# Designs tried in a protein design run: peptides against a protein of PDB entry 8HF1. Part 51

Target 1, 320 residues: chain A of PDB entry 8HF1
Amino acid sequence: NVMLYATKPTEVMVSFPHQEQVLTVTRLISAEIEKFYVSLDLMNIGVQPIRRSKSLQCLRDPSKKSFVKQLFNDFLYQMKEYGIYAASIAIISLIVEFDIKRRQAETLSVKLMHRTALTLCEKIRHLLVQKLQDMTYDDDDDNVNTEEVIMNFSTPKVQRFLMSLKVSFADKDPKDICCLVFVERRYTCKCIYGLLLNYIQSTPELRNVLTPQFMVGRNNISPDFESVLERKWQKSAIQQFRDGNANLMICSSVLEEGIDVQACNHVFILDPVKTFNMYVQSKGRARTTEAKFVLFTADKEREKTIQQIYQYRKAHNDIA

## One batch from the design tools (peptide; aimed at target 1 M151)

Design b2_p21_7_s1 (made by RFdiffusion4, then SolubleMPNN; from b2_p21_7, 8 letters changed)
Fold by OpenDDE base, seed 1:
Structure b2_p21_7_s1 (fold): chain B 320 residues (1-320), chain A 21 residues (1-21)
Amino acid sequence: as target 1 above (320 residues)
Amino acid sequence: SEAEELYKKYLEKQEEILKKE
């Protein structure tokens, strides 16, 4: 029995410095969200009627308050993990969600709650955009979507990721590129997608080389218009990636559950590998020896990450 | 694709919501 040693991809670990400095704007935003939570807890929101057609998540929060808090907590996570530039994109997703929920509100109290959340998102967006503009030395170019602004307002992790993309794909043939980017959270897919679109457009060496798409997990069984749009988008994005019209796919860990994406020559793990399953499934998408499997780790966690990856590699070899 | 146009329209609507403020 010739155990065909599946040619293991080249594992690369990219370290990034831990950012200890909290920007004043991020503290202000966090404080405004905390004040909003106090206000939200004081809001008398009547129990929503359990409609059978609503997703299981909509059944768990009869007041819709926990969902609002979840979105803001996910935003705070994105701002911390990816930086102010990514946060300026992430807040747009919240604005849209709260506008939809405001329009769909069955009661005045729920409508007012979503309106208050929306107003906070608009304020947060203004604070973020203003901070992005303050570092554009050229007062005349309102374009906050430059390579320099993106890099300066991204976390060290995102900076190293963008640099790794530039080094890996500068001036390459788009047909030779099949890249996966794994992120932990579904909302991060949209945020990093928007960031990459702007970064690629502002970076001549990547312009016309990388065409990104994103895929979010199918967990929204909701018949809501947005979930139908998201499903249509996912189907289109997968098809474009299969047809080679897109060559970079951003995906959450839900691709673990059986979306057969083609074998890729580059796999980036932007967020920490928390499970053995994530390691095996993401690495299993890089099937050739020429394929690169790139991990990102904070310098402070480098040794722990190396040990964990070694354990996963050993466990994988013992099962294979 | 129709879905890309819908998502571009979604992004454009996001931008329009963002430009109207």
Scores: peptide ipSAE 0.016, ipTM 0.518, DockQ to the pose 0.023
OpenDDE base, seeds 2, 3, 4, 5: peptide ipSAE 0.000, 0.017, 0.012, 0.007; ipTM 0.267, 0.529, 0.434, 0.442; seed 3 fails the geometry check

Design b2_p21_7_s2 (made by RFdiffusion4, then SolubleMPNN; from b2_p21_7, 7 letters changed)
Fold by OpenDDE base, seed 1:
Structure b2_p21_7_s2 (fold): chain B 320 residues (1-320), chain A 21 residues (1-21)
Amino acid sequence: as target 1 above (320 residues)
Amino acid sequence: SEAEEEYEKYLKKQQEILEKE
């Protein structure tokens, strides 16, 4: 069901069914991560010196265990919210991160911790890929990147999002498209980007129409923790989107004050709008009445979402 | 619409996958 709101831009609320049922592979993976947390808590990695430096650096888990748990918790969230297809892409980001941390480990105990985490990620990757392959009818095509596999192993929210893209952009001129996709979490940008690349490649009507890119907002974490590679990627991604070489941008934050992104004709909010600021800034990228601002909501949360958006719209109109 | 019918087809197929587990 699509609900249209007469606002500038045109607000569209798209509903999807809530799914309580969970695949056996998802339960198995969750249980393996929980077992790993028990093992991780028993690991003696030594006391890291608590760097007493102020406010934002307090996130240095002196044990580095909290960082490992954070990455797996972010993965579990992505698997739950976006499905096992997105999880199969998300796990690669964990593999890369833990391999970097393993190589950078100052102690054998920390190296072993990251190695154990990496081994678990490879096991998870295998379980996910196997489940995706088990549903391919053609024994010969190991291609888990079909439209059918992507759709069948995505959550109803992601299915509805992909269908909304297909309907909105099928056979359109790429130059007429400027699309933003907002997500809550930084790591979601990468997995949704990978999912979109595969979906666009598998969907003839979107081939050569959509060119996705992603931008992770600056972590409020010191620029010292952002890899030089991530900063280069962000600059390149923004430039490609400005130059029209990319026409769909996935972002986890409303572009920091000062990132001049052009007005877009489509803005998709894939995750729930949690703050008034996120509502105003994301909607403010859709500047014309012809522009669409698309929200996704579970059917069970539809009324709550309508009330929240109404309150934000009212508050925005009282300031404008 | 054709797109809603396609979406419902995918929802049905996903439900069938979940029921087989």
Scores: peptide ipSAE 0.593, ipTM 0.950, DockQ to the pose 0.849
OpenDDE base, seeds 2, 3, 4, 5: peptide ipSAE 0.016, 0.069, 0.013, 0.025; ipTM 0.410, 0.673, 0.409, 0.537

Design b2_p21_7_s3 (made by RFdiffusion4, then SolubleMPNN; from b2_p21_7, 8 letters changed)
Fold by OpenDDE base, seed 3:
Structure b2_p21_7_s3 (fold): chain B 320 residues (1-320), chain A 21 residues (1-21)
Amino acid sequence: as target 1 above (320 residues)
Amino acid sequence: DEAEELYKKYLEKQKEILEKE
């Protein structure tokens, strides 16, 4: 009985400085969203008939306003955690969602609410793109998708992550790469995917080396046509990763839902590890010989992160 | 390490951008 000792991955913790300074455009966008929330609370979206049988008690569906606020709060989080370059990609997802909800609106008041949200997203997109272009004024190239622009307008965390990818994968054979990138939130998968496409295209050492894909967890909430398209996209993305047509996969908690992903040689955890299950499941994908499990931490949170990872490592070794 | 020097240059450039605002 040759017990194939599963080689434990090498754990690496990479630190980045905390940035306290905030761009004027970020403050302006935050203030515009706060003003919009005040306006949104004053909007009469009417009472939607709950399709319960007998009593005509028209209840306001507070869920529609709460959903709008959730999307903008998620955007504000992305702008803070990943920077204004990532925010310029993230805002496009909000534009698409609010345009769909505007078209599907059953009442004029709900249609107007989603239209007002959409107009704010278009204003935010313009402000972000304008600020990204301010750095390109000396070159006749209006291209905001350069390595320099991506790096300068990303948070220190994202800069450190992109540098770690460049160091790990520059000029390597794409067949030798099987990489997972874990993020906390579903919407971050799409945002980081779009950022990586532009970064890889602008970085010669990575252009023919990395082919990214992303997986988004199943929304239990919407049985609608979007859930069928998302399921088709997930199946296609997983198949491309299995076939070697993609060698880098961005994931959220999707691997907790029993998606069978192959053994990887690199696992990056971009966001803080909040649970023991996330630690075990993500680390458990780094199964190849010389596999690396890379964590990112702010310098201010370094001690807390070290203690938390030590506790998870100890608990994992006591069960294994 | 060349990569660590490059990372420091990007951090310095980002500070310069933030100080000009």
Scores: peptide ipSAE 0.588, ipTM 0.949, DockQ to the pose 0.826
OpenDDE base, seeds 1, 2, 4, 5: peptide ipSAE 0.584, 0.582, 0.584, 0.584; ipTM 0.948, 0.947, 0.947, 0.948

Design b2_p21_7_s4 (made by RFdiffusion4, then SolubleMPNN; from b2_p21_7, 10 letters changed)
Fold by OpenDDE base, seed 2:
Parts: sequence; structure tokens; C-alpha cells
Structure b2_p21_7_s4 (fold): chain B 320 residues (1-320), chain A 21 residues (1-21)
Amino acid sequence: as target 1 above (320 residues)
Amino acid sequence: DEAEKELEKYYEKQKKILEKE
């Protein structure tokens, strides 16, 4: 742990071991997705009329194939960055999305495409759940949601993050906690939320201490695509966090200018800080007297990360 | 630190899981 003593907030860099080895199930799943992409490219789904809505709706791939590939690419990223336990949660979101798209399909060919994607997701879910179960030594409890299973099937980054939460918040008063967790991608908010629910429930020291919520930033590219349900969820999650009914918020973007979120005492950056703006805006949420700003880095990237954060800190002090 | 020892046990356990595959 390099405590970079800045004034308030205290910056903390936490390292984790780099892991290059990959589970056989992860290789199998990746190969099945690649085979599916070849099959998907061969599917004739017809030319869908480009509904130019007047808003700069990114040219929806008239085939809708790009959207299917995007969801699986996001899943592959999730599995790689967070591990197979997080992937077992992430795949459920794909199942729900492809079932909705299958039901909303205007043509039989598009319906078949989404059905094929859904069938692959169910196969992936089965492979993931089976692998999680095969490591439960207790024949009697098929509960894959234990602290041990979550930890063993998470990446070293996630293991270190979960341990940092346990150390930081074990047996504390929930009212004294205001925590933000920043992630890079919108879908990661849901996956880490589901993972944290299960981890907190399985960890006695945290069960009555942490109440997580998640919020996804507005996608400036397509506000029209936010489901009414997603907008309702975001409003409810923010309100629960303001009311103190939730004390940990997972977010993929810095809360837009004008989302008044209370001063937080902990800010965790789970994914690499890629921009100066992300650094300044996320750090700017850690405003309490003993606020901590926690960064995660792989041991191999530690020196590079230290230099990058030093440059951001210098640039911030030159502007402030 | 007990937490660091616990975390190290998880790293070693995960390494053993990966070595068996």
C-alpha cells in the first residue's frame, strides 16, 4: 500500500497480483462466442429499414448484429476483468435483453437470431454455474453465493477490492458510511452490484453495514434508449443514497454536473483512471474530513500508475 | 495483518485451482 499523503482526501494505492492463467471454462466460453460470431455473420436477417429518427441516433446497424456482438463483447470483458463469478451474474442481463429482443422481433429471421443468442447465453450460464458448484465441497449446500466461492472465482483485482471493503467497513455504523465505487462501463455497475449483494449477505461483518445501489450515467448518445424502468431505477437509487437508505453507490460515470450527491468519506476506483477529468471529478466526491480516495493497480503496472496519478495530481494543483 | 494473510490464502488457493486445469 502506497499511501500518497495528499491533503484531504487521503489517496491510497492498493496493489494486486497479476494473473495470466485462465480457467478452462473461460477458454471454452470464449471459443463458443467466437463460433457464434461466425454463425451470426452468415445469418441472413434482411435489410432492416434505417429508421432515421431525427435525433442523431447512431446509425443502428440495420442488421442489429452489432448490438448482439456488443453485448457478448461486454460479457467477455466482464469475465476477463472481474472473473467467472461476476460473469455468472452478467450473463443473466444478456438473457433478459435477448429475450426482450426476441419478443420484440419484427421478422422471423431477427427472432431466430435473438433465439440463437439466447440459447448460447443459457449454455454459458450453465457452464459457469456448474464450475462454481464443482468447487463447493459441501454436497448438501448447492449455494454458489458463499464468501469462499465469490473470492475464489473473482480476479485478484476483485478479491483485493472485496477485502478492502471488509477491512474498511467491518462492524461499522451504516450511518457513518458514504461510499462511491467507480467503474468504467455501464454494464459493470449491475454486475458489481449483484456481486456485492451476494458478498455482503455471505459476510457477517458487512451484512447489516453495507447497503449497495447502482447508477449508470446518462448515455449522451442515446437518451431515448434508456428504458422507463432504467430511469425509474436511477431516480430511486439516487434518492435512497440521499436518504441514507443506501450507503454504497456503484457508478460508471462521474455523476453529471447537477446530481447533488452528498460528500462521501470513501471513493473506490475499481477500474484504471484513464482521464484527468475522471480523476478530478471522482476525487472531488471525497469531501469529508477523513475521506479516502482508493485506487487499484496490478503489481506489473504499479510504477506506470504511480507516475500517471502523480501527473494528474500535479495538473490538478496547478489549476486549483 | 490478518486481512493480508487471509487475502494471501485466497491468492494461493486460486493459483492452485488454476494449476489443476
Scores: peptide ipSAE 0.575, ipTM 0.947, DockQ to the pose 0.841
OpenDDE base, seeds 1, 3, 4, 5: peptide ipSAE 0.558, 0.018, 0.566, 0.007; ipTM 0.943, 0.437, 0.944, 0.352

Design b2_p21_8 (made by RFdiffusion4)
Pose (drawn by RFdiffusion4):
Structure b2_p21_8 (pose): chain A 320 residues (1-320), chain P 21 residues (1-21)
Amino acid sequence: as target 1 above (320 residues)
Amino acid sequence: MTQVEANLEALKKIEEELKEE
C-alpha cells in the first residue's frame, strides 16, 4: 500500500575524474583579490559596532567588511569548484548585489567601499570574458562554441553533470520530464542556473525540452541579471514548478524539507551527500514510479562515499 | 514575460555590451 503512493527510486552514481591542477588566470585573480583584501582591511570606515566571536574569545571584523569578504570568497569558491564560466555568471550576481547595497547604503564611506567593490567585480568580469574570448580560434559558431567552451572551461564535475543532463533528456517531451537538482552553496544555485540557461540556448536537442528554474532560502538573492530596480514578471518559481511551467529546478536544501511538489522524474544531487536525513528526504522527493536518483562524487571519494551510503542504508534497515 | 525569458534577454544584452567593449 505504501508503494502505491510511495516509491523506492533507483539510486545510481555518476563518478567523474577529479583533478587538482588549476589555470594561471585563477592565480592572477587570486592575487588581485588578495590585493583588494589587503587594501580594504584598512578601509577604516566610520566607527562600527564591535564584532566579536560567538564565544567572544577572538575579535571579528565589522559586519560590513565581513559581508564583502564573504561575497568575494563565495565567488572564489564558485570559480574553484565549477570552472571559469561559472565565475563568469557568478560575477554578475555579485555586481547586482553590490549595486543593491549601494542603493541601501546610508553613508558616504560605506557607499564608496561598495562602489569600489563593484569596480573590482567588473574588472574581474572583464577578465573572465577575456579568457572566454581567447578560445574562439577554434571556430566561429558561437552556439556550438558555447557548448564546446562549456565542455572545456569547466571542471570534470561540471562537464560530467551536464553530460548526464544532456543524455538523460535528449529529445523527450518537456511535459513528460520533472526533475530537481540539488546544490550546496547559495549563489551556486544562481550561477549554475545561468550556466544551464546558456547551455539550453547552446544545444539543439535540449533547446525546447528543459526549463531551468532556481529558488533559494532566506536572504533572498536577487532573481534577475539586469540591475533594473523593478521587474515586470511576478509569478513565483515554486508555483511555476507546481504549475508545470518550469520543469528543471535548481535549489539548495530548501525544497528537500516540507515544500510540497508533484512527483518528480529525476533527482540530481550535484554536491556530495552529507547528511542521512537529507539523503532520505531527497530520495523521497523522487516520489514517482521508475524515478531515477543521481549522485556526483569525486573518484578519490568513491570508497568513502560508498561506505557512507552503505552506513546510511544499513541504518535505514536497522531503524526499520 | 517569464523569469526565464527575462534572464535570457538580460544575459544576451550583457554579452553584447561586453563584445562591443

Design b2_p21_8_s1 (made by RFdiffusion4, then SolubleMPNN; from b2_p21_8, 12 letters changed)
Fold by OpenDDE base, seed 2:
Structure b2_p21_8_s1 (fold): chain B 320 residues (1-320), chain A 21 residues (1-21)
Amino acid sequence: as target 1 above (320 residues)
Amino acid sequence: MSLREQNIKDLNEIQKKLKEE
């Protein structure tokens, strides 16, 4: 019985400076969303019939207003946590969502609500893209997808993450790479995926090395047509990762639900580890020899993060 | 220090952490 000593992954902590990049554009966007919330609260959309969808758990706010606010709140979070470049990708997901909801609207009032939200998203997109272009000195190459633009308009956390990918994977054989990236929120998976596609394409050392995919967890499968597409995408993405056609998978915390993903040699935790289960499940995927488990922490929170990880290590050793 | 110089410094620090472990 060769007890394959599951080599414990090497835990690496990457620190980043806590910079609140309060750009004028982010203040303008936040103020426009706040004004929109006031307007949204005044909108009479009528009493929507409670479609008793059989799935008990999501109290679908009959007003649908809470869902609109949730999407904008998630966008504001992404803009704060990942930066303006990531926000320019995230806003596209809101545009798509509100256009779908506008087309599916059963009443003129609900249609108008989603149209107003969509108009705001287009304004936000314009403000973000304009700000990204302001740093491109060359009038002719409106290419906002350069390594420089991505780095300059990303938060220090995202900058350190991208640098860590470049250091870890530059000039490596794609076959030797099996990487997981964990994020907290579902919508962040798609946002970081889009960011990574553009970053990899703009970075010659990574262009033929990293092939990213993203996976969204099972729990938030809306019964809508969009959920069927998401389920198809999820199955395809997992299969591509299993077949080695993708070597980097971005996952939300939903890997807690027992998605069987291969043993990985690199695991990046982009967002703070908030639960013991997330720590165990994510670390438990770093199973190869010389596997690395990389955490990101703000310098101000470094001590707190070290203490939290120590507690999780202790608790894990007491159960194992 | 320019943003580029800061990025180079930061990259070198990450290289040390990820290569020494």
Scores: peptide ipSAE 0.324, ipTM 0.881, DockQ to the pose 0.019
OpenDDE base, seeds 1, 3, 4, 5: peptide ipSAE 0.307, 0.313, 0.319, 0.323; ipTM 0.873, 0.874, 0.877, 0.879

Design b2_p21_8_s2 (made by RFdiffusion4, then SolubleMPNN; from b2_p21_8, 8 letters changed)
Fold by OpenDDE base, seed 2:
Structure b2_p21_8_s2 (fold): chain B 320 residues (1-320), chain A 21 residues (1-21)
Amino acid sequence: as target 1 above (320 residues)
Amino acid sequence: MTLREQNIEDLKKIQKELKEK
C-alpha cells in the first residue's frame, strides 16, 4: 500500500461572461435541422429487422431515425457550448458518420435518408465556413484557422480556456507539462482536439510547447461498435501521453473506470462538474507538486458552482 | 472597446485568477 500522499491540488475557478449571442447563422442552422426533422419523420424507411443483440436492452430504434436525430442534437449542443469554430470541426465528424451509414445501408430508403442527412451537413458546413471567412479581410488568405478567427468564433468559455492555456504554458519546457482536459461528451473530445491543433499551430508561444491528444473513454456498453481503428487510436494516444510524446490529453468524463494515466500537474474541467465521481476522479489526477485543478464557470452560475464544489469537497473529506 | 482590448483585459483577469492561491 503505497500511500501516495496525494498533494491536494490548488483549485482555481475561472469565470466567463454569459453571452446569449445567437448569431443569425446559428438560427439558420437550427431552423434547417428542425425542417429536416419534420422531413425525417415523414420518411417511410420500412420496418428494419431488429437485430436483437442478446445483451443490449436498449430497443435500438429499428428506423435508425433516432440515431440521426441524436447526431444533429449533439452537433447543436457543440455549436451552442463551444461556438461556430468548434461547430465547423464537429460537422465534419457527422459528414464522415453519415457517409459510412449511407454506404452500409441495406435498403434504398435508408440510403436516401442518410444521403439527405449528409446533404444537410454539407450545407451546414458551407454556412459555417462562409461565416468564418466573413472576418478574414484578406480575400487571398482563406485561412480560417488563425488565432483571431478561432477566438472570435468561440464561446466565452472556450476563449477563457484557450487564454488559460496560453497563460499557463507560454514559453514553458514541454517536458514540464502534463495536462488533462476533461469534457462531458465523447464527440467533444475530437472537436476540442481539432480546435486545439489549429489554435496551437496559430499561436507561436504554444506551437512547440503543447502536443495534444484525445481519448474517448471505453464504452463498456458496446465494444462491438468501436471500430478497430478507434481502439487502435485510443491505445496509441494513451501510449504517446505516457511516453511524453503528448503532454495534453483531452478526455471525456465517462472515464469513471480508472484510466491509469500518470500524475498530472494541470487538470482543466471544460464542462460543468455534474457528478461527485467526476470531481473525485478528475481532481485525483492532479497529483504533482503545485498541481492545478482549473474549473470554468459562467459569472451567473459562480455562486451555485462554488456551493456545489464545497459540497463535493466536504463529501470527499468525509470518505478520505 | 475593441474585441482585442476586451481580450487583453480578460487575459489580465485570467492571469490574476491563475496566480491567486
Scores: peptide ipSAE 0.280, ipTM 0.863, DockQ to the pose 0.018
OpenDDE base, seeds 1, 3, 4, 5: peptide ipSAE 0.220, 0.041, 0.248, 0.276; ipTM 0.842, 0.710, 0.851, 0.861

Design b2_p21_8_s3 (made by RFdiffusion4, then SolubleMPNN; from b2_p21_8, 9 letters changed)
Fold by OpenDDE base, seed 2:
Structure b2_p21_8_s3 (fold): chain B 320 residues (1-320), chain A 21 residues (1-21)
Amino acid sequence: as target 1 above (320 residues)
Amino acid sequence: MTLREQNIKDLKEIEEKLKKE
């Protein structure tokens, strides 16, 4: 019995200023989504046949309107929490999803609903991209994927996260890096992945150092809705991370079911730690010598976050 | 304070937190 002395990771708390990015563009986008919700509520899409899947007690809104609203609400959350650069990536996922739903529509009314949602997403994408271009002084280089653009159009939380990656990993050997990044929501994994790809490519000190992947935790609720493609992607991403072909993995907190991921030397918690289980599971992945467990907190929430982490640490020590 | 000056300050603060052995 080699008692692997689980070296307790060094806990680091990075504070960021609470800046409400009240950009005119974010107000316009929010207002367009609210107008769309009013129009959506007035749309007569008929009574959709309730496909009673036997197991799901969740009354699927037969109208599919709730799903459309959920996607836009999730987008609004990402725009608020991560900034307009992250939102420009997030909106592409909505475009893809609404185009799939439009093609799969069984009725003309449902097809029209998804088409209207898609048209709104295209308008939002245009508004976001235009705003990102307004800071590029060079008329010829429409490259909105520069370190400067990414940094300027990200929230203070994301800025501090990107800076923390640069400080932690600049000029390191890729083999010495095993990093996890935890986010709360599934859709955030793909958004932050796209942001990191662009940031790493634009940052010379990281370009050959970090190779990111993303993993969405298994939805125990609906394996039937995970596309075969998404399941294949997840398996491939995990395997690449295990094989060392990827050294940074973005995970959603819904990983309550023990992802058998290797011991990591860095764990970043991008979103607030909401549960004791999330704290224990994420911290429990930082198992290497000199492992770092990095938390991000708004300055206004710093004391509350410190107290919450202290309570979780105490509870964990009482069980261990 | 320019955004660049703020970013430099913020980077130094992060360096002090993450490079402390």
Scores: peptide ipSAE 0.325, ipTM 0.881, DockQ to the pose 0.018
OpenDDE base, seeds 1, 3, 4, 5: peptide ipSAE 0.310, 0.310, 0.284, 0.320; ipTM 0.875, 0.876, 0.862, 0.879

Design b2_p21_8_s4 (made by RFdiffusion4, then SolubleMPNN; from b2_p21_8, 9 letters changed)
Fold by OpenDDE base, seed 5:
Structure b2_p21_8_s4 (fold): chain B 320 residues (1-320), chain A 21 residues (1-21)
Amino acid sequence: as target 1 above (320 residues)
Amino acid sequence: MSLREQNIKDLEKIEKELKEE
């Protein structure tokens, strides 16, 4: 009986200070979004034709106002949780989405709604980029993508994550790296991917070491709008990671849908572990002998996080 | 303490946390 001792990954908890970045720019952006919500509620979009699409959510808000608010709420969450640098990347995804929705609009009222949302996103992007440029002393160097700018305009959580990547992977052989990064939200995958591309390019010790990719779950809200492009991207991303052409994969809940990824030597959980299933599935991907499972916690929530992880460990050991 | 000095101390702390467990 070769008891394949499933080598339990080493679990690491990285703590970060709870800092509410009360930037004037973040307050201004939040106030502009709230003003937009008031205007959005006053917009008469009329009765939208109920397309007989089987998605239960199209039945609840025929005006699509809820979807617009959801995208801005997700942006506000990303700005708060990851910082203004991450927000400058996240806003581009909203611009792309609202431009698509504007083109697909069946009515002039819906087209105008998405146009107004798009104009607000462009204003927000300008405010964010201007704030990133204010730290570049050289008026001539429009390069807001330096390691220093990324670090200074990221939240303590993201700073600790980037530092953990640098410590873990500086000057290593790319072939020896198989890394997963778990995030809670679909839009966070794209945001953190863009941030990592810029960070890796600006960090000499990582530039030829890490090749990131991302994978997002199916949009259960609008399966009809899951573009053929998104499905092709997911298949390509998984294949690149299997072939070793990418060695860091950013994932949301996609791995819960039974997408088989190879055994990894590093698993980072960037967002709080909210479920036992997420804990078991993410930890179960760290299957090499030297595998690390890294969690991030605010100092104020450290004790609560430790107790929660202890309960999950106990429950996992009782079932396994 | 400069931001740079704080970042160095933070890196040392993370390196220690990543090596001890």
Scores: peptide ipSAE 0.152, ipTM 0.796, DockQ to the pose 0.018
OpenDDE base, seeds 1, 2, 3, 4: peptide ipSAE 0.033, 0.074, 0.021, 0.033; ipTM 0.744, 0.776, 0.638, 0.736; seeds 2, 4 fail the geometry check

## One batch from the design tools (peptide; aimed at target 1 M13 R160 K292)

Design b2_p22_1 (made by RFdiffusion4)
Pose (drawn by RFdiffusion4):
Structure b2_p22_1 (pose): chain A 320 residues (1-320), chain P 22 residues (1-22)
Amino acid sequence: as target 1 above (320 residues)
Amino acid sequence: EEFEEESEEYEEELDEAEEELE
């Protein structure tokens, strides 16, 4: 009876070769951000509330410097984990966030700090577009070139995930498919969403089948990439997925709990599984029959992750 | 065992699809 309304989806793996080498432009950007941090640390903005540790044992920077560093560090993480083009999309989210803070800002000193951060972010954007541009010697067709650069300017993890996404839904009806994808970090959702948008508008077979939509939790990141203060589109993403308007969801541990959704065909956990409860809930989200469940881990982490999953399965058996 | 076999078959399908694309 439970299997009537419940389903044990087939759980499969997608291993990918994990490498440690990084590109030189990554070193250059790291040096640029380090120079910016060193300069900003001494920004000496108008006196701010003292921020100490959770236990007050060690001091902390003012909340605003902490916020700027946090955003930059998130951008660097997105670049380290998902390739150059992931950073190319994520830098636009940083630009939008710094513009919004400039609008919200309430002092000349803080405003100046945010404007200079915007300037550096735009310089980084131009740097990313520069390395993305210095590969068009391969060919001139920007669509297939977009597909090729995405396959080449991305970590094996990103290449492998997008490969599995293409193969799983090559020419199926958009109506027939209902899939979710889970990622860990907040701005990673918007970054990878924008990457999928480019790829959907980069391939002929997937062009009219997949509809990517992303949503995150609180401290709602901006939904657009336009910096126009107001937007005309009003319909929400969750309501779209419930209404079938969107079929590809990009969320981060938000939809896993509570949020009712129609039974989904596929679930892709882009970032490695960490918590038993979240594993159980994410698997349960693939509530439809013949549901397919996908995981991505590094080759080096294969034994550890498989052993952890066995621990989980045995724990499910033990509890039952 | 079933899980390992299903995972290997799925990965082989992806590898074959990647080779065809190349």

